Peptides against a protein of PDB entry 4N7V. Designs and how they scored, part 15

Target 1, 222 residues: chain A of PDB entry 4N7V
Amino acid sequence: TLRSITSPLVAHRLKPIRQKTKKAVVSILDSEEVCVELVKEYASQEYVKEVLQISSDGNTITIYYPNGGRGFPLADRPPSPTDNISRYSFDNLPEKYWRKYQYASRFVQLVRSKSPKITYFTRYAKCILMENSPGADFEVWFYDGVKIHKTEDFIQVIEKTGKSYTLKSESEVNSLKEEIKMYMDHANEGHRICLALESIISEEERKTRSAPFFPIIIGRKP

## One batch from the design tools (peptide; aimed at target 1 A24 K96 K100)

Design b2_p13_3 (made by RFdiffusion4)
Pose (drawn by RFdiffusion4):
Structure b2_p13_3 (pose): chain A 222 residues (1-222), chain P 13 residues (1-13)
Amino acid sequence: as target 1 above (222 residues)
Amino acid sequence: ELPEVELPDPELP
């Protein structure tokens, strides 16, 4: 059953983005709702045959077929719903559409992986904690020129040269130049600080009922 | 209802 494979998507605090493609148009609206529009081409013009719209919390799914000859003319914004529409909870979503919800879930998880939650400016680097929690990606751009990309699985180092390599395990990073560890440790301390900063602020957010406390930009680029 | 269509994996610009 859907939920066997996937968890409801989370599109909160994400910026509006629209993505055209040969098959469909997948987007995130200003209301932070995820919209998936299936697209067909006819008479040198594009038609829409199906629209999936998923709530910000991913719990509510609305699907409408503007069933008509020629479908729906493709525009820059999602079309208004028709009358032959549908609405399901996440658990009550039919066996159909499961392939599409999973696609939308990956789209959102990809966007969150490139959405800054906390931006921290150190003496030596710009630190960014991303949105794809838990275990969000951590990116460090040293003013020195070195780039470090941390994942739950990976550590990625891009030296000033452009010489790039990936370090997966604790043993692999220990196989180091004892100078690059400074970049590694400074980035890890920055990661420690951002995870700590995120916790005490999101804790205050649960104490409140206001506009989101994210994203944050801390300090300034010297 | 029309048959279900599978979509390729998404990529960002």

Design b2_p13_3_s1 (made by RFdiffusion4, then SolubleMPNN; from b2_p13_3, 5 letters changed)
Fold by OpenDDE base, seed 2:
Structure b2_p13_3_s1 (fold): chain B 222 residues (1-222), chain A 13 residues (1-13)
Amino acid sequence: as target 1 above (222 residues)
Amino acid sequence: MPPEEDLPEPELP
């Protein structure tokens, strides 16, 4: 099943972006829909031959073939759907489109990992909890130049000198120099606070059914 | 302030 290889993508709250490769263009639109345009080159002109338009919640996929399958010249936005339109739910998407959906999903996850959900300014650092899930990325930019980047898989540390290293286990974290542990402790506290705020705010969103509260900024740089 | 990081170029499988 498609679910065995990816979950429905979630593009809510993401800013519009368009990324071009040789074979495809992927976009997040103002509507927060995601489009994958499959590109072919003929006589030094690029044409869009197929488009996957995915809803912001990832559950609906609209597939169309521009200009009756002849293709439409590549532009600064996806071509409008006109002919040969098919609509699928996530669970009913034909297997032939799974790789393209997965591409869109990976792109969205990448964007989410770089999209601030909560920004928290402390006395010593700018802390940022990102939009990706599960295990959102967490970045701490200390005002003195130290950086800590936490992901689900690792912790990256950049020291004042520019020295960089990656920690992949608790034992490695425990083996840090005392001065670095102080930064890590502060980062962990900021992380805990951001996670707590995320939980509280998400619960309020559920209750109020209002516009999204995220992204939020807590505090200001001293 | 921390710089904005560019997104890596996506690749189709």
Scores: peptide ipSAE 0.060, ipTM 0.706, DockQ to the pose 0.049
OpenDDE base, seeds 1, 3, 4, 5: peptide ipSAE 0.059, 0.058, 0.059, 0.082; ipTM 0.705, 0.703, 0.703, 0.788; seed 5 fails the geometry check

Design b2_p13_3_s2 (made by RFdiffusion4, then SolubleMPNN; from b2_p13_3, 5 letters changed)
Fold by OpenDDE base, seed 1:
Structure b2_p13_3_s2 (fold): chain B 222 residues (1-222), chain A 13 residues (1-13)
Amino acid sequence: as target 1 above (222 residues)
Amino acid sequence: MPPEEDLPPPELP
């Protein structure tokens, strides 16, 4: 099943974006829907032959073939659906479309990993908790030039000198120079705070059932 | 402040 290989994508709170490759264009729309345009080239002109439009919650996939399948010239936005539209639920999506859905999902996840959910300014750094899940990316930009990027898989450190390295285990973290450990400690504290705030705010959102509170910015630039 | 990073283009297999 599709569910066994991916979860429904979640595009809520993501800003519109359009990314083009040779074979496809993926867009997050103002509506937070995700569109995958499959592109073919004919006579040096690019045409959209197929569009997958995925709901913001990933559960509904609308598929259409522009211009009766003849294709529509590639433009700055997805072509509008007309007739002969197929609509599928996530669990009923034909297998032939699974790879395209996965593509959209991976892209959305990537965008989420770069989309601030919580921005927290400390005395020493700008901390950013991202939208991706599980294990949201967390970035710390120290004002002195040090950067720490935490992901589910690794921690990347960029020192003032520009020296960059990746840590993949606690042992490696523990082997850091004391000076770097201080940055890591601050980053970890900022991370803890952001996670705590995320929890609190999410609970308030649940209670209020209003417009999203995220993204939020806490503190001020020095 | 650090700029937002550009997203790499997606790839279809």
Scores: peptide ipSAE 0.044, ipTM 0.696, DockQ to the pose 0.064
OpenDDE base, seeds 2, 3, 4, 5: peptide ipSAE 0.043, 0.041, 0.040, 0.038; ipTM 0.699, 0.694, 0.690, 0.700; seed 5 fails the geometry check

Design b2_p13_3_s3 (made by RFdiffusion4, then SolubleMPNN; from b2_p13_3 with V5E D9E)
Fold by OpenDDE base, seed 2:
Structure b2_p13_3_s3 (fold): chain B 222 residues (1-222), chain A 13 residues (1-13)
Amino acid sequence: as target 1 above (222 residues)
Amino acid sequence: ELPEEELPEPELP
């Protein structure tokens, strides 16, 4: 099943974006829906031949073939759905569309990994917890130029000199220079705080059933 | 019906 290989994408709170490749254009719309436009070139003109429009919660997929399948000239936005629209639930999506859905999902996840959920300014750094899940990316931009980027899989360090390296194990983290450990300690503390705040804020958001509280900025740059 | 083609990995602008 599709569910066995991916979960429904979640595009909530994401800003609109459009990314063109040779074969496809993927967009997050103002409505937070996600569109995959399949592009074909003919006579030096690009045409949208197929569109997958996915709801913000990923559970509904609308598929249509612009201009009766003849294609519609590629524009700055997806072509409007016309007649002969197919609508599927996530669990009823035909297998032939799974790869395209996964493409959309990967794009959304990428965008989420670069979308601030919590921005927390400390005395020494700008800390950012991102929207992706599970294991949201966490970035720390120290005001002196050091950067630490934590993902579920690794920690990347960029030193003042511009030297960059990736840590993939606790052993490697423990082998860091003492000066770098200080940055790591601060990053870890900032991360802990952001996670705690995320939990608290999310709970309040759930209780109030109001507009989203995120993204949120805590503190100010010194 | 359009043939399924392999799509590139997503990237940000």
Scores: peptide ipSAE 0.092, ipTM 0.782, DockQ to the pose 0.741
OpenDDE base, seeds 1, 3, 4, 5: peptide ipSAE 0.058, 0.048, 0.051, 0.047; ipTM 0.722, 0.707, 0.712, 0.714

Design b2_p13_3_s4 (made by RFdiffusion4, then SolubleMPNN; from b2_p13_3, 8 letters changed)
Fold by OpenDDE base, seed 1:
Structure b2_p13_3_s4 (fold): chain B 222 residues (1-222), chain A 13 residues (1-13)
Amino acid sequence: as target 1 above (222 residues)
Amino acid sequence: MPEEEDLEEPVLP
C-alpha cells in the first residue's frame, strides 16, 4: 500500500513556492495545496501533461490532464483543473501515481525542514525549530558566528574559524572540545525549550480551534 | 502497469 511507503503529506503553514526540475514542477499554493505538474518537451516547448493536486492534509488527490490530455504550455502556475478530473483518497490512489505522490511528499518534507515553526532568541543565539517531522530540524545561530544544525540523523557544527564538521554518534559528540561543548549544551537547552513550548502551544491551539498559532517568535535579539 | 520514469530528487531554490 501507499501508506506502507509514505504518510500523507502535510503542507499546513507552508509558504507558497514553485520549484521546477527537468520532468516536473512542484508547487505549494496559497491554499496550501500541493501540485505536481508532469512536464514533457515537444518542439522546444515544455508542456504540462498531467497534474496531481494534493490537499494540504495529503488525504485527497485530484488528477487531471490539461487540454484534454494534449498538454498545456508550462506557465508560472499550474493549469486550471478541467471538467474531466479524477479524485482519489490517499488510500485509494492508483499505484501508477505513487511515485509522483512520493515526490510531492519528499518536497514538502524538505520545505518543512526549512520552515520555522518556533523562533527562540536567547542571550547568545537565535534558535529555530522547523516544521518537519518526525524529529524536526533545529538550528542555532550564535551571535558570535557559531552555528549548530541538528537533524534526526546528525548534528552539523560550524565554528567561528569556519571549521565545519558533522557528528553522527554520541561518541563523536562526547569527543567535542570543551569550548564547543558549551555551545552544544546551549543548543540542546534551546532545543528542549522549543520542544516543550511546541507541545504546550499545540495543545492550546487544539483547544481553541482558532487560527494557527504557529509560526511563533519568542523573545528578541539582544 | 508500465513503470513510471524516475523523477529527480526534490530540491529547494
Scores: peptide ipSAE 0.231, ipTM 0.827, DockQ to the pose 0.539
OpenDDE base, seeds 2, 3, 4, 5: peptide ipSAE 0.225, 0.224, 0.220, 0.220; ipTM 0.829, 0.819, 0.830, 0.823; seed 2 fails the geometry check

Design b2_p13_4 (made by RFdiffusion4)
Pose (drawn by RFdiffusion4):
Structure b2_p13_4 (pose): chain A 222 residues (1-222), chain P 13 residues (1-13)
Amino acid sequence: as target 1 above (222 residues)
Amino acid sequence: DIFLEPPDDFDED
């Protein structure tokens, strides 16, 4: 059953983005709702045959077929719903559409992996903790020119040269120049600080009922 | 930039 494979998507605090493609138009609206529009081409013009709209918390799914000849004319914004529409909870979503919810879930997870939650400016680097929690990606851009990309699985180093390589395990990073560890350790301290900063601020956010405390930009680029 | 391609069978019921 859907939920066997996937968890409801989370599109909160994400910026509006629209993505055209040969098959469909997948987007995130200003209301932070995820919209998936299937697209067909006819008479050198594009038609829409199905629209999936998922709530910000991913719990509510609305699907409408503007069933009519020629479908729906493709525009820059999702079309208004018709009358032959549907609404399901996440658990009550039919066996159909499961391929499409999983696609939307990946789309959102990809966007969160490139959305800054906390931006921290150190003496040596710009530190960014992303949105794809838990274990969000951590990216460090040293003013010195070196780039470090941390994942739950990976550590990625891009030297000033452009010489790039990936370090997966603790043993692999230990196989190191004892100078690059400074970049590694400074980035890890920055990661420690951002995870700590995120915790005490999101804790205050649960104490409140206000506009989101994210994203944050801390300090300034010297 | 962000890009995500739908699967081949994405248009099927």

Design b2_p13_4_s1 (made by RFdiffusion4, then SolubleMPNN; from b2_p13_4, 5 letters changed)
Fold by OpenDDE base, seed 5:
Structure b2_p13_4_s1 (fold): chain B 222 residues (1-222), chain A 13 residues (1-13)
Amino acid sequence: as target 1 above (222 residues)
Amino acid sequence: SISLEPPEDFLDD
């Protein structure tokens, strides 16, 4: 099943973006819908041959073929749907479209990993918890130039000298220089606080059923 | 910047 290879994408709270590649253009629209435009070149002109338009919650996929399948010239936004539209739920999406959906999902997840959900200013650093899940990215920008980037898979450290390295195990973390461990301890504390705040705020957001509370900024730069 | 390249055979049905 499609669900066995990916979950429904979640584009809520993401800002509009349009990213062109050689074979496709992927967009997050103002409506927070996600569009994948499949692009083919003919006579030095690029044409959109197929469009997947995915709802912000990932559960509805609308597929259409511009200009009766002949293609529509690539523009600065997806072409409007024609009358030959197919609509699918996530669980009923034909297998032929799974790869394209997966691409959209990976793109959205990438955008989410770079989209601030909580910005928290401490005495020593600017901490940022991102929108991706599970295991949201967490960045710490120390005011003295040190940077720590945590993902679900690794921790990247950039020291004052510009020296950069990646840690993938607890043993590597334990082998850090003592001065770097101090930065890591601060980063971990900031991370804990952001996760706690996320939980509390999300619960209040659920209760009020109002406009989204995120993204938020806690504190200010000293 | 945000960038993700599709596979080379992405247009192949």
Scores: peptide ipSAE 0.092, ipTM 0.814, DockQ to the pose 0.808
OpenDDE base, seeds 1, 2, 3, 4: peptide ipSAE 0.051, 0.084, 0.081, 0.060; ipTM 0.776, 0.814, 0.812, 0.802

Design b2_p13_4_s2 (made by RFdiffusion4, then SolubleMPNN; from b2_p13_4, 4 letters changed)
Fold by OpenDDE base, seed 1:
Structure b2_p13_4_s2 (fold): chain B 222 residues (1-222), chain A 13 residues (1-13)
Amino acid sequence: as target 1 above (222 residues)
Amino acid sequence: DIVLEPPEDFLDD
């Protein structure tokens, strides 16, 4: 099943974006829906032959073939759906569309990993918890130029000298120079705080059922 | 920048 290989994408709170590749254009719309436009080239003109429009929660997929399947010239936005559309739930999506859905999902996850959910200013750094899940990316931009980027898979460090390296194990983290450990300690504390705030704020958001609280900014640069 | 390029045949039918 599709569910066994990917989860429904989640595009809530993401800013609109449009990215073109050779064979496709993927967009997050103002509505937070996600569109994959499949592009073909004929006579040096690009045409959209197929569109997958995915709901913000990933559970509904609308598929249409612009201009009766003849294609519509590529523009700055997806072509409007026609009357001849197919609508599927995530669990009922035909297998022929699974790869395209996976592409959309991966793109959304990438965007989420670069979308601030919580920005937290400390005395020494700007900390940012991102929207992706599980294991949201966490970035720390120290005002003196040091940068730490934590992901689910690794930690990247950029020192003041410009030296950059990646840590993939606890052993490597423990082998850090003492001066770098201080930055790491601060980053970890900021991360802990952001996660705690995320939990608390999310719970309050759930209770109020109002407009989204995120993204949020805590504090300001000193 | 946000760039994701699919594999060569990822989006092929």
Scores: peptide ipSAE 0.043, ipTM 0.761, DockQ to the pose 0.718
OpenDDE base, seeds 2, 3, 4, 5: peptide ipSAE 0.042, 0.041, 0.042, 0.041; ipTM 0.757, 0.754, 0.760, 0.756

Design b2_p13_4_s3 (made by RFdiffusion4, then SolubleMPNN; from b2_p13_4, 4 letters changed)
Fold by OpenDDE base, seed 3:
Structure b2_p13_4_s3 (fold): chain B 222 residues (1-222), chain A 13 residues (1-13)
Amino acid sequence: as target 1 above (222 residues)
Amino acid sequence: SISLEPPDDFLDD
């Protein structure tokens, strides 16, 4: 199943972006929909031969082939859909499109990992909880130059000297020098607070049933 | 900017 290789992508609250590669252009639209344009070069001109337009919640996929499959010249936005449109739910998406959907999902997840959901200013640092899930990225930018980046898989530390290293186990974290442990402790506290606030705010957002509360900024830079 | 290259066989049906 498609679910065995990826979950439905979630593009809510993401800013519009258009990224061109050699074989595709992927866009997040103002509507928060995601478009994958499959690009083919012919006679030194780039054409969009296929478009996957995915809803912001990832559950609906609209596929069309511009100009009856002849392709449409690549432009600054996806071509308009023609009369030959197929619409699928996530669970009914034909297998031939799974790889393309997975690509869109990975791109969105990457964007989410770089999109602030909560920005929290402490006395010592700017803390940022990102939009990706599960295991949202968490960044701490200390005002003295120390940086800590937590992901689901690792913790990256950049010291004042510029020395950078990655920690992948608890034993490595526990082996940090005392000075760095202090930064890690502060980062962990900020992380806990951001997660707690995310939960509280999300619950209120659910109850209110209105416009999104995120992204949110808590505190101010000293 | 954020970039992710598709697989080599991305255009293959």
Scores: peptide ipSAE 0.222, ipTM 0.867, DockQ to the pose 0.811
OpenDDE base, seeds 1, 2, 4, 5: peptide ipSAE 0.221, 0.216, 0.222, 0.205; ipTM 0.866, 0.866, 0.867, 0.861

Design b2_p13_4_s4 (made by RFdiffusion4, then SolubleMPNN; from b2_p13_4, 5 letters changed)
Fold by OpenDDE base, seed 3:
Structure b2_p13_4_s4 (fold): chain B 222 residues (1-222), chain A 13 residues (1-13)
Amino acid sequence: as target 1 above (222 residues)
Amino acid sequence: EITLEPPEDFLDD
């Protein structure tokens, strides 16, 4: 099943973006829908031959073939849907479209990893919890120039000197210089606070059924 | 800039 290889993409709260590659254009629209335009070149002109339009919650996929499958000239936005459209739920998406859906999902996940969900200003740093999941990226920008970037897979440290290194195990973290451990301790505390705030705010969103509270900024830069 | 290249066989049905 598609669910065994990917989860429904989540594009809520993401800013609009359009990214062109040789074979495709992927967009997050103002509506927070995601569009994958499949691009083919013919006679030195690029045409959109197929479009996957995915709902912001990833659960609905609308597929259409512009201009009756002949293709529509590539423009600055996806071509309008035709009358000949197919609509699928995530669990009913034909296997032939799975790779294209996965591409959209990976792109959205990448955007999410760069999209602030919570920004928290401490006395020493700007802390940012990102939108991606599971294990959201967490960045700490210390005002003195030190940076710590935590992901699900690694921790990257950039020291004042510009020296950069990646930590992939607890043993490597434990082997850090004492000075760097102080930054790591502060980063971990900021991370804990952001996760706690995320939980509290998300629960309030659920209760009130109101407009999204995120992204949110806590505190101010000194 | 955010860029993700599709697989080589992305256009193959």
Scores: peptide ipSAE 0.197, ipTM 0.855, DockQ to the pose 0.847
OpenDDE base, seeds 1, 2, 4, 5: peptide ipSAE 0.157, 0.045, 0.187, 0.043; ipTM 0.840, 0.766, 0.850, 0.764

Design b2_p13_5 (made by RFdiffusion4)
Pose (drawn by RFdiffusion4):
Structure b2_p13_5 (pose): chain A 222 residues (1-222), chain P 13 residues (1-13)
Amino acid sequence: as target 1 above (222 residues)
Amino acid sequence: DFDLDESDLEFED
């Protein structure tokens, strides 16, 4: 059953983005709702045959077929719903559409992985903690020129040369120049600080009923 | 633009 494979998507605090493609148009609206529009081409013009719209919390799914000859003319914004529409909870979503919800879930998870939640400016680097929690990606751009990309699985180092390599395990990073560890440790301290900063602020947010406390930009680029 | 597998975007009757 859907939920066997996937969890409801989270599109909160994400910026509006629209993505055209040969098959469909997947987007995130200003209301932070995820919209998936299937697209067909006819008479040198594009038609829409199905629209999936998923709530910000991913719990509510609305699907409408503007069933008509020629479907729906493709525009820059999602079309208004028709009358032959549908609405399901996440658990009550039919066996159909499961391939499409999973696609939308990956789209959102990809966007969160490139959405800054906390931006921290150190003496030596710009630190960014991303939105894809838990274990969000951590990116460090040293003013010195070195780039460090931290994942739950990976550590990625891009030296000033452009010489790039990936370090997966604790043993692999230990196989190191005892100078690059400074970049590693400074980035890890930055990661420690951002995870700590995120916790005490999101704790205050649960104490409140206001506009989101994210994203944050801390300090300034010297 | 993001590169994603679009094999799941099929129309069904």

Design b2_p13_5_s1 (made by RFdiffusion4, then SolubleMPNN; from b2_p13_5, 5 letters changed; failed a check: a repeat of another design)
Amino acid sequence: MLDLDESDLVEEE

Design b2_p13_5_s2 (made by RFdiffusion4, then SolubleMPNN; from b2_p13_5, 4 letters changed)
Fold by OpenDDE base, seed 5:
Parts: structure tokens; sequence; C-alpha cells
Structure b2_p13_5_s2 (fold): chain B 222 residues (1-222), chain A 13 residues (1-13)
């Protein structure tokens, strides 16, 4: 099943964006829907031959073929659906479209990993918890120039000198210089606080059932 | 604007 290889994409709270590659254009719309435009070149002109329009919660996929499958000239936005429209739920999406859905999902996840959910200013750093899940990215920008970037898979450190390295195991973290461990400790504390705040705010948001509370900024730069 | 690495988003038919 599609669910066994990916979860429904979640584009809520993401800003509109359009990213073009050679064979596809992927967009997040103002409506927070996600569109994948499949592009073909003919006579030095790019045409959109197929469009997957995915709802913001990832559960509904609308597929259409512009201009009766002849294609529509590539523009600054997806072509509007006209005829030959199919509508699927996530669990009923034909297998031939799974790869394209996964492409959309990867794009959304990348955008989420770069979209601030919580910005928290400490005495020493600007901390940012991102929107991606599970294991949201967490960035710490120390005011003295040190940077720590945590993902589910690794920790990247950029020292004041510009020296950069990646840590992928506890052993590597434990082998850090003492001065770097101090930064790591602060980053970890900021991370803990952001996760705690996320939980509290999310619960209140659920109870309120109104406009989203995120993104949020806590504190200010000293 | 977000800084996205295009290399991470290459789609091959």
Amino acid sequence: as target 1 above (222 residues)
Amino acid sequence: SLDLDESDLVFEE
C-alpha cells in the first residue's frame, strides 16, 4: 500500500512556493494545496502534461491532464483543471501515481524542515524548531557565530573558526572538545524547552479550534 | 524565501 511507504503529506501553515526541475514543477499554493506538474519539452517550449493536485492534509488527490492530454504551456502557476479529472483518496490512489505522490511528499517535508514553527531567543542563541515530523529539525544560532543543526539523523556543528563537522553517533558527541560540549548542552536545553512549548501550545490550539497559533516567536534577541 | 537544494528534489520519470 501507499501508506506502507509514506504517510499523507501535511502542508498546513506552509507558505506558497514554486520549485522547478527539469521534468517537474512542484508548488505549494495559497490554499496550502500541493501541485506536481509533469513537464515535457516540445519545439523549445515546456508543456504541462499531467497535474497532481493534493489537498493540504494529503488525503485527497486530484489528477488531470491539461488540454485533453496535449499539454498546456508552462506558466508561473499550475494550469486550471478543465476536463479528464480524476479524484482519489490517499488509500485509493492508483499505484502508477505513487512515485509522483512521494515526490510531492519529499518536497513538502523538505520545506517543513526549513519552516520555523517555534523561534526561541535565549541569552546566548537564537533557537528554531522546524515544522517537519517526526523528529523536527532544530537549529541553534549562537550570537558568537557557533551554529548547531540537529536533525533526526545527525548533528552538524559549525565552530567560530568556520570549522564544520557532522556527528552521527553518541560516541562522536562524547568525543567533542569541552568548549563545544558547552554549546551542545545549551542547544539541547533550548531543544527541550521548544518541544515542551510545542506540546503545550498544540494542546491549547486543539481546544480552541480557531486560527493556528504557529509559527510563534518567544523572547527577543538581546 | 526558502533556500532549497534542487538536487534533493530531482524527479525522474
Scores: peptide ipSAE 0.042, ipTM 0.765, DockQ to the pose 0.163
OpenDDE base, seeds 1, 2, 3, 4: peptide ipSAE 0.034, 0.034, 0.033, 0.033; ipTM 0.706, 0.708, 0.712, 0.707

Design b2_p13_5_s3 (made by RFdiffusion4, then SolubleMPNN; from b2_p13_5, 4 letters changed)
Fold by OpenDDE base, seed 1:
Structure b2_p13_5_s3 (fold): chain B 222 residues (1-222), chain A 13 residues (1-13)
Amino acid sequence: as target 1 above (222 residues)
Amino acid sequence: MLDLDESDLVFEE
């Protein structure tokens, strides 16, 4: 099943964006829907032959073929749906569309990993918890130039000298120079605080059933 | 704007 290889994409709170590759254009719309446009080139002109429009919660996929399947010239936005629209739920999506859905999902996840959910200013750094899940990316920009980027898979450190390295195990983290450990400690503290705030705010958001509280900014640069 | 240059988001059918 599709669910066994990917989860429904989540595009809530993401800003509109359009990313073009040679064979596809993927967009997040103002409506927070996600569109994958499959592009073909003919006579030096690019045409959209197929569009997958995915709901913001990833559960509904609308598929249409512009201009009766003849294709529509690539523009700055997806072509409007026409007649002969197919609509599927996530669990009923035909297998032939799974790869395209996964592409959309990967794109959304990437965007989420770069979309601030919580910005937290400390005495020493700007901390940012991103929207992706599970294991949201966490970035710490120290005012003195040090940067720490935490992901589910690794921790990247950029030192004042410009030296950059990636840590992938506890052993490597423990082998850090003492001065770098100080930055790591601060980063970890900021991370904990952001996660705590996320939990508290999310709970209040659930109770309120109102407009999204995120993204939020806590504090200001000193 | 988001920096997506490092991504491997190339779709091939």
Scores: peptide ipSAE 0.046, ipTM 0.771, DockQ to the pose 0.153
OpenDDE base, seeds 2, 3, 4, 5: peptide ipSAE 0.043, 0.043, 0.045, 0.044; ipTM 0.769, 0.770, 0.773, 0.774

Design b2_p13_5_s4 (made by RFdiffusion4, then SolubleMPNN; from b2_p13_5 with D1S F2L D13E)
Fold by OpenDDE base, seed 1:
Structure b2_p13_5_s4 (fold): chain B 222 residues (1-222), chain A 13 residues (1-13)
Amino acid sequence: as target 1 above (222 residues)
Amino acid sequence: SLDLDESDLEFEE
């Protein structure tokens, strides 16, 4: 099943964006829907041959073929749906579309990993918890130039000198210079605080059933 | 705007 390969994408709170590649254009719309436009080139003109429009919660997929399958010239936005629209639920999506859905999902996840959910200013750094899940990315921009980027898979450190390295194990983290450990400690503290705030705010958001509270900014740069 | 790596977004059928 598709579910065994990927979860429904989640595009809530994401800003509109349009990213063109050679064979596809992927967009997040104002409605927070996600569109994948499959592009073909003919006579030096790019045409959209197929469109997958996915709901913001990832559960509904609308598929259509512009201009009766003849294709529509690539524009600055997806072509409007016409007749012969197919609508599927996530669990009923034909296998032939799974790869395209996964592509959309990867794109959304990438955007989420770069979309601030919580911005927290400390005495020493700007901390940012991103929207992606599980294991949201966490970035710390120290005012003195040091940067720490935490992901589910690694920790990247950029030192004042510009030296950059990636840590992928606990052993590597433990082998850090003492001076860098201080930055790491601060980053970890900021991370913990952001996660705690996320939990508290999310719970309040659930209770109020109101407009989204995120993204939020806590504090200001000193 | 977001800084996205285009190489990670290439699609092949």
Scores: peptide ipSAE 0.107, ipTM 0.823, DockQ to the pose 0.168
OpenDDE base, seeds 2, 3, 4, 5: peptide ipSAE 0.097, 0.094, 0.100, 0.092; ipTM 0.820, 0.820, 0.823, 0.820

